# Peptides against a protein of PDB entry 3WG5, part 128

Target 1, 218 residues: chain A of PDB entry 3WG5
Amino acid sequence: LAKNIVYVAQIKGQITSYTYDQFDRYITIAEQDNAEAIIIELDTPGGRADAMMNIVQRIQQSKIPVIIYVYPPGASAASAGTYIALGSHLIAMAPGTSIGACRPILGYSQNGSIIEAPPKITNYFIAYIKSLAQESGRNATIAEEFITKDLSLTPEEALKYGVIEVVARDINELLKKSNGMKTKIPVNGRYVTLNFTNVEVRYLAPSFKDKLISYITD
Target 2, 218 residues: chain A of PDB entry 3WG5 as posed
Amino acid sequence: LAKNIVYVAQIKGQITSYTYDQFDRYITIAEQDNAEAIIIELDTPGGRADAMMNIVQRIQQSKIPVIIYVYPPGASAASAGTYIALGSHLIAMAPGTSIGACRPILGYSQNGSIIEAPPAITNYFIAYIKSLAQESGRNATIAEEFITKDLSLTPEEALKYGVIEVVARDINELLKKSNGMKTKIPVNGRYVTLNFTNVEVRYLAPSFKDKLISYITD

## One batch from the design tools (peptide; made by RFdiffusion4, then SolubleMPNN)

Design b2_p16_8_s3 (from b2_p16_8, 7 letters changed)
Fold by OpenDDE base, seed 1:
Structure b2_p16_8_s3 (fold): chain B 218 residues (1-218), chain C 218 residues (1-218), chain A 16 residues (1-16)
Amino acid sequence: as target 1 above (218 residues)
Amino acid sequence: as target 1 above (218 residues)
Amino acid sequence: MKGKGVILEVIGLGTS
């Protein structure tokens, strides 16, 4: 029997309009090949709200399951990365990673201090992040606290509190543990049971443009 | 008698962290030379909230009057540009320019449509823009409507409604009309009467870096 | 044309 394809791609650095282009490219490739899923290895400190919201929408419009995997050890799905994860079909984390710290800001002052978002902005993103959590059947209380307490969680805590679905050391363990799991949001209007029984893993390389921007934003 | 120096500099394009660096550089040069004022010829469609707020703060910290001049004809102080103008010591506009359209947004979707800021964000910027107007003795009702109605005004309307202080065709007319005017906010804790009776006008050139970024952002 | 607007960011203090 022909093996089901699982794509793996890396997205690292700040969430920008270019990060959207990366997500769109990677998901589009996997959709074209009728992949069982795409796994995005995510490592981000955060970024732009518009790019984040566009990425969430792109994931929700995916014809295939999009799995966010906070990887490698030491990586984070911080700020915008948490929203993206909560908007995905499955969240996994490697041991030694983190998720959370979702407080919206207007940016940084010249001295590097945060320009605080007003309570009104914060409350919008609270409503937004809670919606993502609720729609995905994840912990909306913790999702709110990612903003209100600037909470960051370990993989074990995030799993325990129902923020994420899998803790996995590598792609093979992720595939093994997520096999037979149902997507947390619909794929093309239906909840999908992941089938990782007989898979070929294909790694997507970053484009030259991807490498250049990653080099500029790191 | 030694002529008082008035600096004139241009800031054009999107409001970014680099635009802050331009404002800071230009104001610093004029401060070092103990200029009577600096006139910033502003033409902007808007930009980042953080950069805008930092620019407003930099203007408010200026040791000399900072005059925002929406110039040339066809230019705008749109969105972030209006906030910057309202944070300045004097606003002038050339005929055929515009000011306003201050509705905050989260950004643009992939189709180019606006990602609307939630009412809560909008209400913060309403409070902020009203504060700038009130502190400068400018029309806070119109300042609010720049957001709530996405209002844009002509120079004649803006003058009539008490948003701006001067309509001028060029720098010479601006200096003539603003001579003897009091700054709308304090300079170093005091309201200053502008003295343009015997001035030398010095134009500041953009740096090479300024030119490069303007070329990339236009 | 990136239209008229004040752009906000969602940045976490995730100091790398």
Scores: peptide ipSAE 0.033, ipTM 0.508, DockQ to the pose 0.490
Fold by OpenDDE base, seed 3:
Structure b2_p16_8_s3 (fold): chain B 218 residues (1-218), chain C 218 residues (1-218), chain A 16 residues (1-16)
Amino acid sequence: as target 1 above (218 residues)
Amino acid sequence: as target 1 above (218 residues)
Amino acid sequence: MKGKGVILEVIGLGTS
């Protein structure tokens, strides 16, 4: 029997191999406790595409629903964060957050200019992001435009266009609004109806290592 | 019970990671004393976007109302300063100040010319600034135009267009005019009615470190 | 691994 527990964890900063380790750790804890879901409060400007793809896979392999919540206000699921969100079981955004701007780059030059990705890479990520949207029943056209037009959306726009499922100010509102929703992708091969009636919210703290890396990266 | 205390602190210069530390310190002091509000006298030409976003989050996480006051006359909440203002509980401007000019850039070339931000970045900040405006019930169209048209406004224009809430010559006039106003965003999940009846004004001085960094950056 | 060396980031922005 699933515990009426919902985990909440924060992931903030650049998407790196270490961010993967954070996702893996948090999801694993929630899986072990047979939680109803885990909510990941995501605030990221983006990061590495390889790490992003690993994170998406880890989410999709989760034994429990993984909800990406772009939180707090002022946070973003930018670039890699958008892919992660689109790969998840449910997307929520707080008011004052954003999602999008997904065009891949190779980096920044010494003068701070963007080094553009070749068409080969851009087209790969167009196909990839569209696949995530299609698999999750989200707006694949907008997902493509996150790359091709470097589109960024408000929560209200993202909801309107069918990119996300919930706009919520806090965890309590998120739980209330998402109660009874089905996951947008399967959990262990099945679409799950979220049950957030009488749930205990448990916050997962970053590990010491997580804190150290955050400190180094900031 | 809230003390009938209003803190006032100055933040001047470029928005950097150190400016975040100033905001955090000042707000924390005011929170600890359970102040009615803190007024940040802001004068900035702009600065780093990452620092700006962190500052916005810190403001929005404040346990007390944070009022951004573009002050003194001749000051500006330019670029990053506008975002900070739009992320706050109340915006005031002194006569002879300005707000706007929010188009993101990558920096300056060796010849002093602006290195334009790619559309990816510009669109991200359009979404972000619109979200701040929408969340605060401020003019999202003008917020967008702060980027797309590099618009700058006088206090009178900003008030007229619903970007700001108060035009005031000094702290006393600000307190008088803002008394009884509701915060434009929640404080701890609730819109607060400002009560500036019989308040003590306490000025926070910059730390020694603040003075040193200001000296280095100026 | 696919995507190695590719960055999906919106960091590096100054606002004047």
Scores: peptide ipSAE 0.171, ipTM 0.423, DockQ to the pose 0.092; fails the geometry check
Fold by OpenDDE base, seed 2:
Structure b2_p16_8_s3 (fold): chain B 218 residues (1-218), chain C 218 residues (1-218), chain A 16 residues (1-16)
Amino acid sequence: as target 1 above (218 residues)
Amino acid sequence: as target 1 above (218 residues)
Amino acid sequence: MKGKGVILEVIGLGTS
C-alpha cells in the first residue's frame, strides 16, 4: 500500500558530485518509504556537467516520481539545473523564479572570464538537452534555445512554451495543481498519475555532510 | 610550388580557448607560406574539452600537415593532448615522454579532488577518441583504454601498439624518420606523403598575447 | 561571482 507520503527536500547552490549524493540520499529515503513522490526544491546557478548527468540518470532510475520545484521566489534552475529539471518527472516553478541559460562552458579563466565550449561540446549538449525535452514531451526547440540563445524564461513563459508543467506559489498549491497529472517520463517503465489526495508532507533535512559541502561550495 | 619549409611551434601548458588561438595562428602562418608541414611541440597535462575539440577540428581543416610532437623529454600529451595528437596528421614522441590518461572529468572540487565524469560523458569521449583513432588508422582499443583504464604509454609502447608513428630525439630525427610517411588523416581530402627533403626549418615564437596567457594559466 | 554554466573538462592527472 503506497503511503500517502510526499517528501520535500532542498538542493541549493552549485551542482557538484556531492549534489549527486544529496539527490541519491533524498530519493533513496523516499523510495524506501514508498512515497507517492519527492519534491526537490531547487535553487542553482548551475555546476558540473558530470554531476548533472548522473543526477538526471538517478532521477530516471527512481522508483518514485521526482518533482523539481524551482523555489523559493528569486531562485533559479540555471544551466545544470535546467537539465536536471528536464530530466525529471514533473517541473514546477514559483513566481519570480527562472529557468534556462544552458550554454556549456569549460569553466573560468584565472580572471573569472568564461571559457566557451567548442562547437562539438555545444552540439553534444544541444543533442542531450533536446533528448531530455523530447523524452519528457517538453518543448525541444526551447530546450535548444536555452543553449544557442542562452535563453532564460519566467515561470509563465516556461509554462506557456511547454517547458514546465506547473506554476505554484508554495508546496500546497504545487500538490493541488499537480494532483492527477501524469509524470512526463516513466517511473519503472510506466507513466504514473500523481495522487496527492490526503498526503502527508515530510521535509528532509540536509545531513551534516550536506551542510558542510554547501558551506565549502559557497 | 610548395616551399620546402617546415614550421615548428611550441604549445605548452593547459589546453584552453587561448591554446586554440595559438594553434589557429601557428597553422595559419604555415598555411599562408605554403609550408610542407607544421610541427607542434606539445607539452600539456590536459585542459578544456571544448578547446581540445576545436583544436582537433582546426587541425583537420588545415591546408597543410600538422605533426604533433610530444617534446622535450619529460613532456606529456596527457588527456586533451592525447585527443589533439590522435586528431593530427602524424604523432611523434621524444624518448622519456608520455601519452594517454584521457579520463574526462568535470573538474576539481574545492579541496582539489577530481570530479569524475558521469557514464554518459565518459561514453561520449570513448566514442570520440575511438573515432579519432579509427579515422587516423591508429589503435582504437588503446584509445578507449586511455579513458577506461586511464592508461598512459611510453613512446616505445605507443609506437608498438600503433598509437603513434615516430619516436624521435629531436626535430632533425623527426624529419628524417617521417620523410616519405603518409599523413594518417587527409589534408584537404587527400592523404599526403611528407617530403622533408631539403627543408628549411622555421621556428615560430609565441606572440606577446601567447606569453601573457601562458603566464595567467600557469 | 559563482559562474553559471555546465562545466566539462578533460584534464590528465599529471604525475607531478
Scores: peptide ipSAE 0.027, ipTM 0.336, DockQ to the pose 0.275
Fold by OpenDDE base, seed 4:
Structure b2_p16_8_s3 (fold): chain B 218 residues (1-218), chain C 218 residues (1-218), chain A 16 residues (1-16)
Amino acid sequence: as target 1 above (218 residues)
Amino acid sequence: as target 1 above (218 residues)
Amino acid sequence: MKGKGVILEVIGLGTS
């Protein structure tokens, strides 16, 4: 029987319009091949809220399950990354990663101080993150506290509190643990049961443009 | 009495030649003002080993104490960030941050798979990270395990194992906890006792170039 | 666009 394909791609760094293009490209490739899922190995400190919202929409519009995997150890799904994760079909974290710290800011002043978001913006993102949590059946109280308390969680805490679905040290363990799980949000209007019993893992490379952008920020 | 100055600057993202320029600029500003210290709020998933080594050297050559603060919650001092931290005068971590995962790689293949470093390179970085730990009086066994086991630690674990010196939730708590501590490496050939009893905190902004690089990767 | 000019970064961390 033809092996179902699982794509794995890495998204690292700030959440931006370029990150959107990466998500879109990777998901599109996986959609075109009718993959069982795509796993996005995410490591981000956050980024632009508009780009984040576009990424969440792109994930929600995916024709296949999108698994956000906070990976490798030392990685984070910080701020915008948490929103992206909460907007995904399944969240996994590697041991030694973190998730949370979602308080919105307007940026950094010319002296490096944080420019605080006005309460109206903060409240907007509280509502937004709670909506993502609720839609995915994840802990909306903790999602709110990611903003109001700037909370960050370990994988063990995030699993315990119902923020994430899997703690896995590598792709093989992730596939094993997520096999038979239902997506936390619908794929094409339906909750999908993941089937990772007979899969081929295919890694996706960053494009030359992705590498160049990484190099320009590198 | 004139308040001693503590500078605070943020370095986020990949460790690269541009990151070196940021470190150099920030430390130079703090040196010029004869600051009591500079705190670098570090959030990095890693980056280039050559840039990392240059940054470590720049820290070691600093005329003032350089405190690496893994901040904010959700941030990491991953890979190259761990080396930078271990090369610094003091390491602090905020709750919900991580440190470790130092296994060197040659990069990512065109398919997104990790290109493993050959044993010779791995052993080089084992020796290097152990040297940084030993020179700073930090746990060299754990430093080695950051490579050999790809270990990542919480702030509490890192403190417990003698990898870091401070767990602090913010700059004020960091200043309070690090007050009276000796630097883990010398400043101009001498170990310095930090004096944060009467300090003015000055934040440093990223340069326009830093913002542009951030924007290009944003 | 909703969220334009808003940064969702972990507090104290700009661009990665």
Scores: peptide ipSAE 0.127, ipTM 0.357, DockQ to the pose 0.078; fails the geometry check

Design b2_p16_8_s4 (from b2_p16_8, 7 letters changed)
Fold by OpenDDE base, seed 5:
Structure b2_p16_8_s4 (fold): chain B 218 residues (1-218), chain C 218 residues (1-218), chain A 16 residues (1-16)
Amino acid sequence: as target 1 above (218 residues)
Amino acid sequence: as target 1 above (218 residues)
Amino acid sequence: MVGKGVILEVIGLGTS
C-alpha cells in the first residue's frame, strides 16, 4: 500500500520575498505529489509585512495541510513568524523555542534602536493578528498581547493558552502527536483529519538560489 | 592646485538593507577623501520603508553634500526614491525621468494587486514626507500629493513646482548648473555653497557583493 | 513604472 507522503522543508532567517518563493516552491512540490501534509521547520526573527501576508495567503490557498514547526531547539517564530504560524493548518513547537514578539516596527535606526510604528499601524496589525487567531480557533487575546505587551511564549505556555496545537521534540513525535488531529483552518473548503499512520517522510532541500540568498541576507 | 573631487556612484533597483549599505559605503568613501560632493545616480521603483528611512538619516548625517540625480533617461525615483531625494542636499533629474508615486502599500497580493496600507499608515507617511519637504525648503503640498493623489512628475514639472533644483542631461551639465547653489539642507550644521569649478569626477563602482545582490534581487 | 510603494516591516524584537 503506497505510504502517505509527508514533506519536510526548512525555512530559516528573515521573512522576505525570497521566503515567499521558498514557501510557494515547497508547498507546490508537496501539492503536485498529493502529500498528506508539508511540515515547514521555521526559525525566523521576523521580517517584511508584505512577504508575511503573502505567505499567509499562500498557506491558506494550499491544497494540502501546511504545518508550521518551530524547530530546532533555540529557534523562534518571532514577529512575522507568529503571523505565519497563526495562518497555518497546525502549529507545533520544539522544547526550547519561542513564539510571539509581534510589535510592528518601522525598522531600526542607524544606532540599532527601534523605530516605533505609529499607533495606527499597530492597530491594523492587532486587527489582523486577531483575525488569524479567530479564523484558526486559537487564542485571540494572546495574539493581541503578542503586540500590545510584546509577549513571547514558551511551547508549554503557547500550548496551555491555546496558541499552538503540539509540543514535539522531533519530526517523529510531531507526526505521532498530530496524527488524527483536524486542521485548524480548512483545506480546499474542509477541515482535514491528518493521517500520519505509515508515512514516508521526504525532506526538501533548499535550492541553490535559496542558499545563495540566505548567505547574502545573513 | 588640487582639483575639487566629486564622486559619482550608481544605485539601481529596489530599496533594501543592501541599498543602505551601498549609500553608506559610497558616502563614507567620499567623506574620507574630503570630496566636494557625491552624486548618486538613482534609478529605483521603491522598496522598504526601514531602508528608506535609514538612507535618509545617513544622507542627513553626511559630512559632504549628497546629490541625488535621477538618471539615466527612463529612470525613476519612485516611492522610497522620492523620500530619499527629498532628504538629500540637492535633487537633479535627467530629461525622461520621473519622481513621485509615494503611496505606502503593505505589499503585493499573490495576484500582483496592491495591498493598500491602512489610512493610519498613509497619514504617518504624509507627515513624514511633508517634514522632509519642509526641512529642505521644497514643495510640501506636492510631497503630500505624491501620496494622496499617487502623483508622478516629470523633471520639468518637478522643477517648476519646487520639488527639485536641477534638470540636467548628464553629469557635466549637472555640475555646471549646480555650481554655486546652496545645499537645501545643512552639511555639518551649515548650508554649503557647491563649488564645481575645476573638478575631478571620480566614479565609484559597485562592489562584487553589490553586483551579486542586484543579480539576485532582480 | 508604477512605484512599488513603501513597504512596512514586522520585525520581532526578541532575537536581537
Scores: peptide ipSAE 0.037, ipTM 0.513, DockQ to the pose 0.635; fails the geometry check
Fold by OpenDDE base, seed 4:
Structure b2_p16_8_s4 (fold): chain B 218 residues (1-218), chain C 218 residues (1-218), chain A 16 residues (1-16)
Amino acid sequence: as target 1 above (218 residues)
Amino acid sequence: as target 1 above (218 residues)
Amino acid sequence: MVGKGVILEVIGLGTS
């Protein structure tokens, strides 16, 4: 029987318009090949809210399941990363990773101090993160507390509280544990049961542009 | 009595030659003002080993105490960040952060798979990380396991195992808890007792270049 | 756009 394909790609660093391009490219490749899913190994401290919202929308529009995997150990899906995760078809975390700390800010002052978002913006993102949680059947109370308390969770806590679906040490364990799970949001309007029984894992590389940007940020 | 100054700066993202420039600039500013210390709020997934080693050296050469603070919640001092932390005068972590996962790699293949470092390189970094731990009076066994087991630790675990010195929720708690602590490595050849009883906190902003690079990586 | 100029970063991490 022909192996179903699962793509794995890495997205690391700040969430920006460029990160959107990465998501779009990776998901598009996986869509074109009718992959069973794409796993995005996410490690982000956060980033731009507009880019985040675009990424969430791109995930929601995906023709295939998008699994956000907070990986490797030491990685975080912080702030914007949490929103992205909550907007995805499945969330997994590796042991030693974290999720949360979602309070919006307007940026950093000239002296490096945080410029707080006005209550109106904070409330907007509270509503937004709660909606993502609700739509995905995840813990909306904790999602709100990611903002209001700037809460961070371990994988074990996040699993316990119903924020994530899987704790997995590696891709193989992720595939094994997520096999037979239903997506938390629809794929093309339908909840999909993941089939990872007979899959081929294909890793996607950063584009040359991705490498160049990483080099320039380097 | 004149307030002693504590600088706080943020370093986020990949460890690169640019990150070295940030460390150098921030530490230099704090040195010029004879600050009591500088706190570097670190959030990094890792980066280049050469840049990391240069940063460690720059910290070791600092005329003032350099506190690495894994902050905010959701942040990590992963890989190169762990080395930097272990090379510093004091390590603090905020709740919900992580440290570890220090196994060296040669990079990512064209398909995005990790290129493993040869045993010789891995062993070099085992020796290096152990030396940093030993010199700073931190747990060298755990430091080695950050590589050999790719271990990640919570702040509570890291504190428990003697990898870090402080768990603190914010700068105020960090200052309070680290007050009266001795640096884990010398400052200008001497172990310094931190005095945070009457301090003024000054935040450092990213330079225009830092902002531009962040924008280009955006 | 409501998200324009808003940064969703962990407090203290800044834009890398």
Scores: peptide ipSAE 0.117, ipTM 0.355, DockQ to the pose 0.074; fails the geometry check
Fold by OpenDDE base, seed 3:
Structure b2_p16_8_s4 (fold): chain B 218 residues (1-218), chain C 218 residues (1-218), chain A 16 residues (1-16)
Amino acid sequence: as target 1 above (218 residues)
Amino acid sequence: as target 1 above (218 residues)
Amino acid sequence: MVGKGVILEVIGLGTS
């Protein structure tokens, strides 16, 4: 039986293998409690593509809805963060946040210049991001443009273009607006209608390890 | 006439000269609109002492109440962040946040070890942090221990020991709990009773420059 | 894995 519990956790900083561990930990806790959903307040400039794909997979394997909330104002779901969002059950953004800028690179040169990814890699991620958009019923054309044009969108634009589902200023507004929405991808093979009527919001704190790693990687 | 407006802005990352610019920009916007208050959602591991002192001064010169809110869950007001908080008109913390660890250092060695500050510098900051605590009617003994013991506190501990004023899970709870509280330091020479009855919450987004700098300094 | 060593980060912004 779903408890009327919604977990909220924060994931901030670069997307790394340790970010995967954070996602896994938070989602697992919420799964164990059979929460209605977990909301991940996401603020990331991006990170490693391998970690991103693992995170997307972990979200897709979730036994409960995972809502990516680009929050607080000023946050971004940049690059890898956009992929993660597109792989989630619902995307919300706070006013003053951004999403997009998804062009893959191989890294930075000694002078800080970008090392471009070869066309093969770029095309792989175009296909991948379009797949995420298509599977979630989101705008695959814009998803491609996040790469090909390095496009970044405001919450209002992202909503308008069908990239995201909700613009919300806080958790309460998010819960209110997303109540009764169907997940954009299945949960355990079924699309779930979110029920945020009379929910208890529980915040998950990062572990000591999470804090330490975030400090090291940021 | 105070507009029933409360601004909310985020400041995240290291405390630098650019963090000062962020504080100044956000507070100035809120001052210009004669807001009831500005809430700064703070998440910082610390940073430069010079920038910290400038920020404290800017807060103390504010024409409106500046509330430091250690937020979201997982955030910290570490080191320089604690000083900033203690210099503010009200401190709130979300569950799962921390405050403290204020021992000054001169930097890091090539091997990543801490370069200790000489007693003269440590004692200077002990006096400074105690001054901030005393001026704000907060626990000066604990403020000293943030340095001498590198103490870190939970929100509940910080509240219990009289370091902070509010534990709140979100902006709405913060506004509710802080409504009717007096500022811990003066605003334009007067202690202000916060009025968060029927307020409009306005979120301030970081400028493009703010985002860029945060990305560079994080 | 095609994603190994690939970075998906906002262009031109170095962390300190």
Scores: peptide ipSAE 0.094, ipTM 0.335, DockQ to the pose 0.073; fails the geometry check
Fold by OpenDDE base, seed 2:
Structure b2_p16_8_s4 (fold): chain B 218 residues (1-218), chain C 218 residues (1-218), chain A 16 residues (1-16)
Amino acid sequence: as target 1 above (218 residues)
Amino acid sequence: as target 1 above (218 residues)
Amino acid sequence: MVGKGVILEVIGLGTS
């Protein structure tokens, strides 16, 4: 009998290889306990494309639903965070958060200015972000415009345009609103109907390593 | 009447947006003077994929042949440098140089370890590097192995396997050996036969800006 | 918050 457990974990800051390790650890814990789902509270300005794509792959390989929750108010799922969200089973946003701004860059110049990606790389990520949107039944046109127009959306706009599934103020409202929703992508080849009736919420704390890495990348 | 002028310029260090500016400036000078060709002495460990792809595009848009010369002995056209070379009209290497090691990365971790690119990115660059090789009539299998096996080649191996066109010790030997060769890609839609008979060699120095940027990225 | 973008690099390990 699946334990009526929902895990909640926080991922904040830049998306790096260490962020992948955090996702992997958190999802693995939730899988081992046969949780109903894991909710990742995400607040990121962006980060590394490799780590991002590895995280998307790890989410898609999950034995349980992975919900990306842009939280708390003031948080963003910017750039890499948007791709991760679009690669997930369900996206939620808190009021006062943002999603988008997905133009790929090759980094910063010595003076901190953005080095733009060449058209071939940009086109690759356009195709990639559109594929994530299409596979999840989300708005592929808006996903493209996250790159081509550097578009950012509010939760209300993202919901309206079919980028996300839920606007919620907190974990309790998220669980309530997402109860009975189908995952936007398969879990082990099957679309799952979320059952958040009488669930236990368990919070996962960052490891010592996770805390140290976050401190260094800030 | 095309001036029998060949420009030589040096590009050393990491491939960045500033490296693109150097390529653009050098090629533009050579174009304005209706040079027979420009030779870029290249020594790079790699760099940014965006800058690399922009440089390839700039080379392919050149009004004159752009020759990549891995020089001096001990230099490398590693990673991004290999892509640039494969995107050029002619590749030469000096003895004791290397080419290859083209596995894309998403950067370094906080401890300086390589963060590997996800399979989707790796596959994109496999397709890209193979396209560059095929378009230039060079060994697409080896180009793929520059990524899949992280292969590095000597000048002799690269010549043997049809990755490069010339092994030369210096500019004079390069001009002598490449005289009468056809460009491996078109110049303004036409394959050009190089004519290095009675040419004037002109050296382009880095600008003050180029020098400053090189110093900061080192 | 200004997004930092998705960073992609192609760097070879220089043969030391």
Scores: peptide ipSAE 0.031, ipTM 0.324, DockQ to the pose 0.316

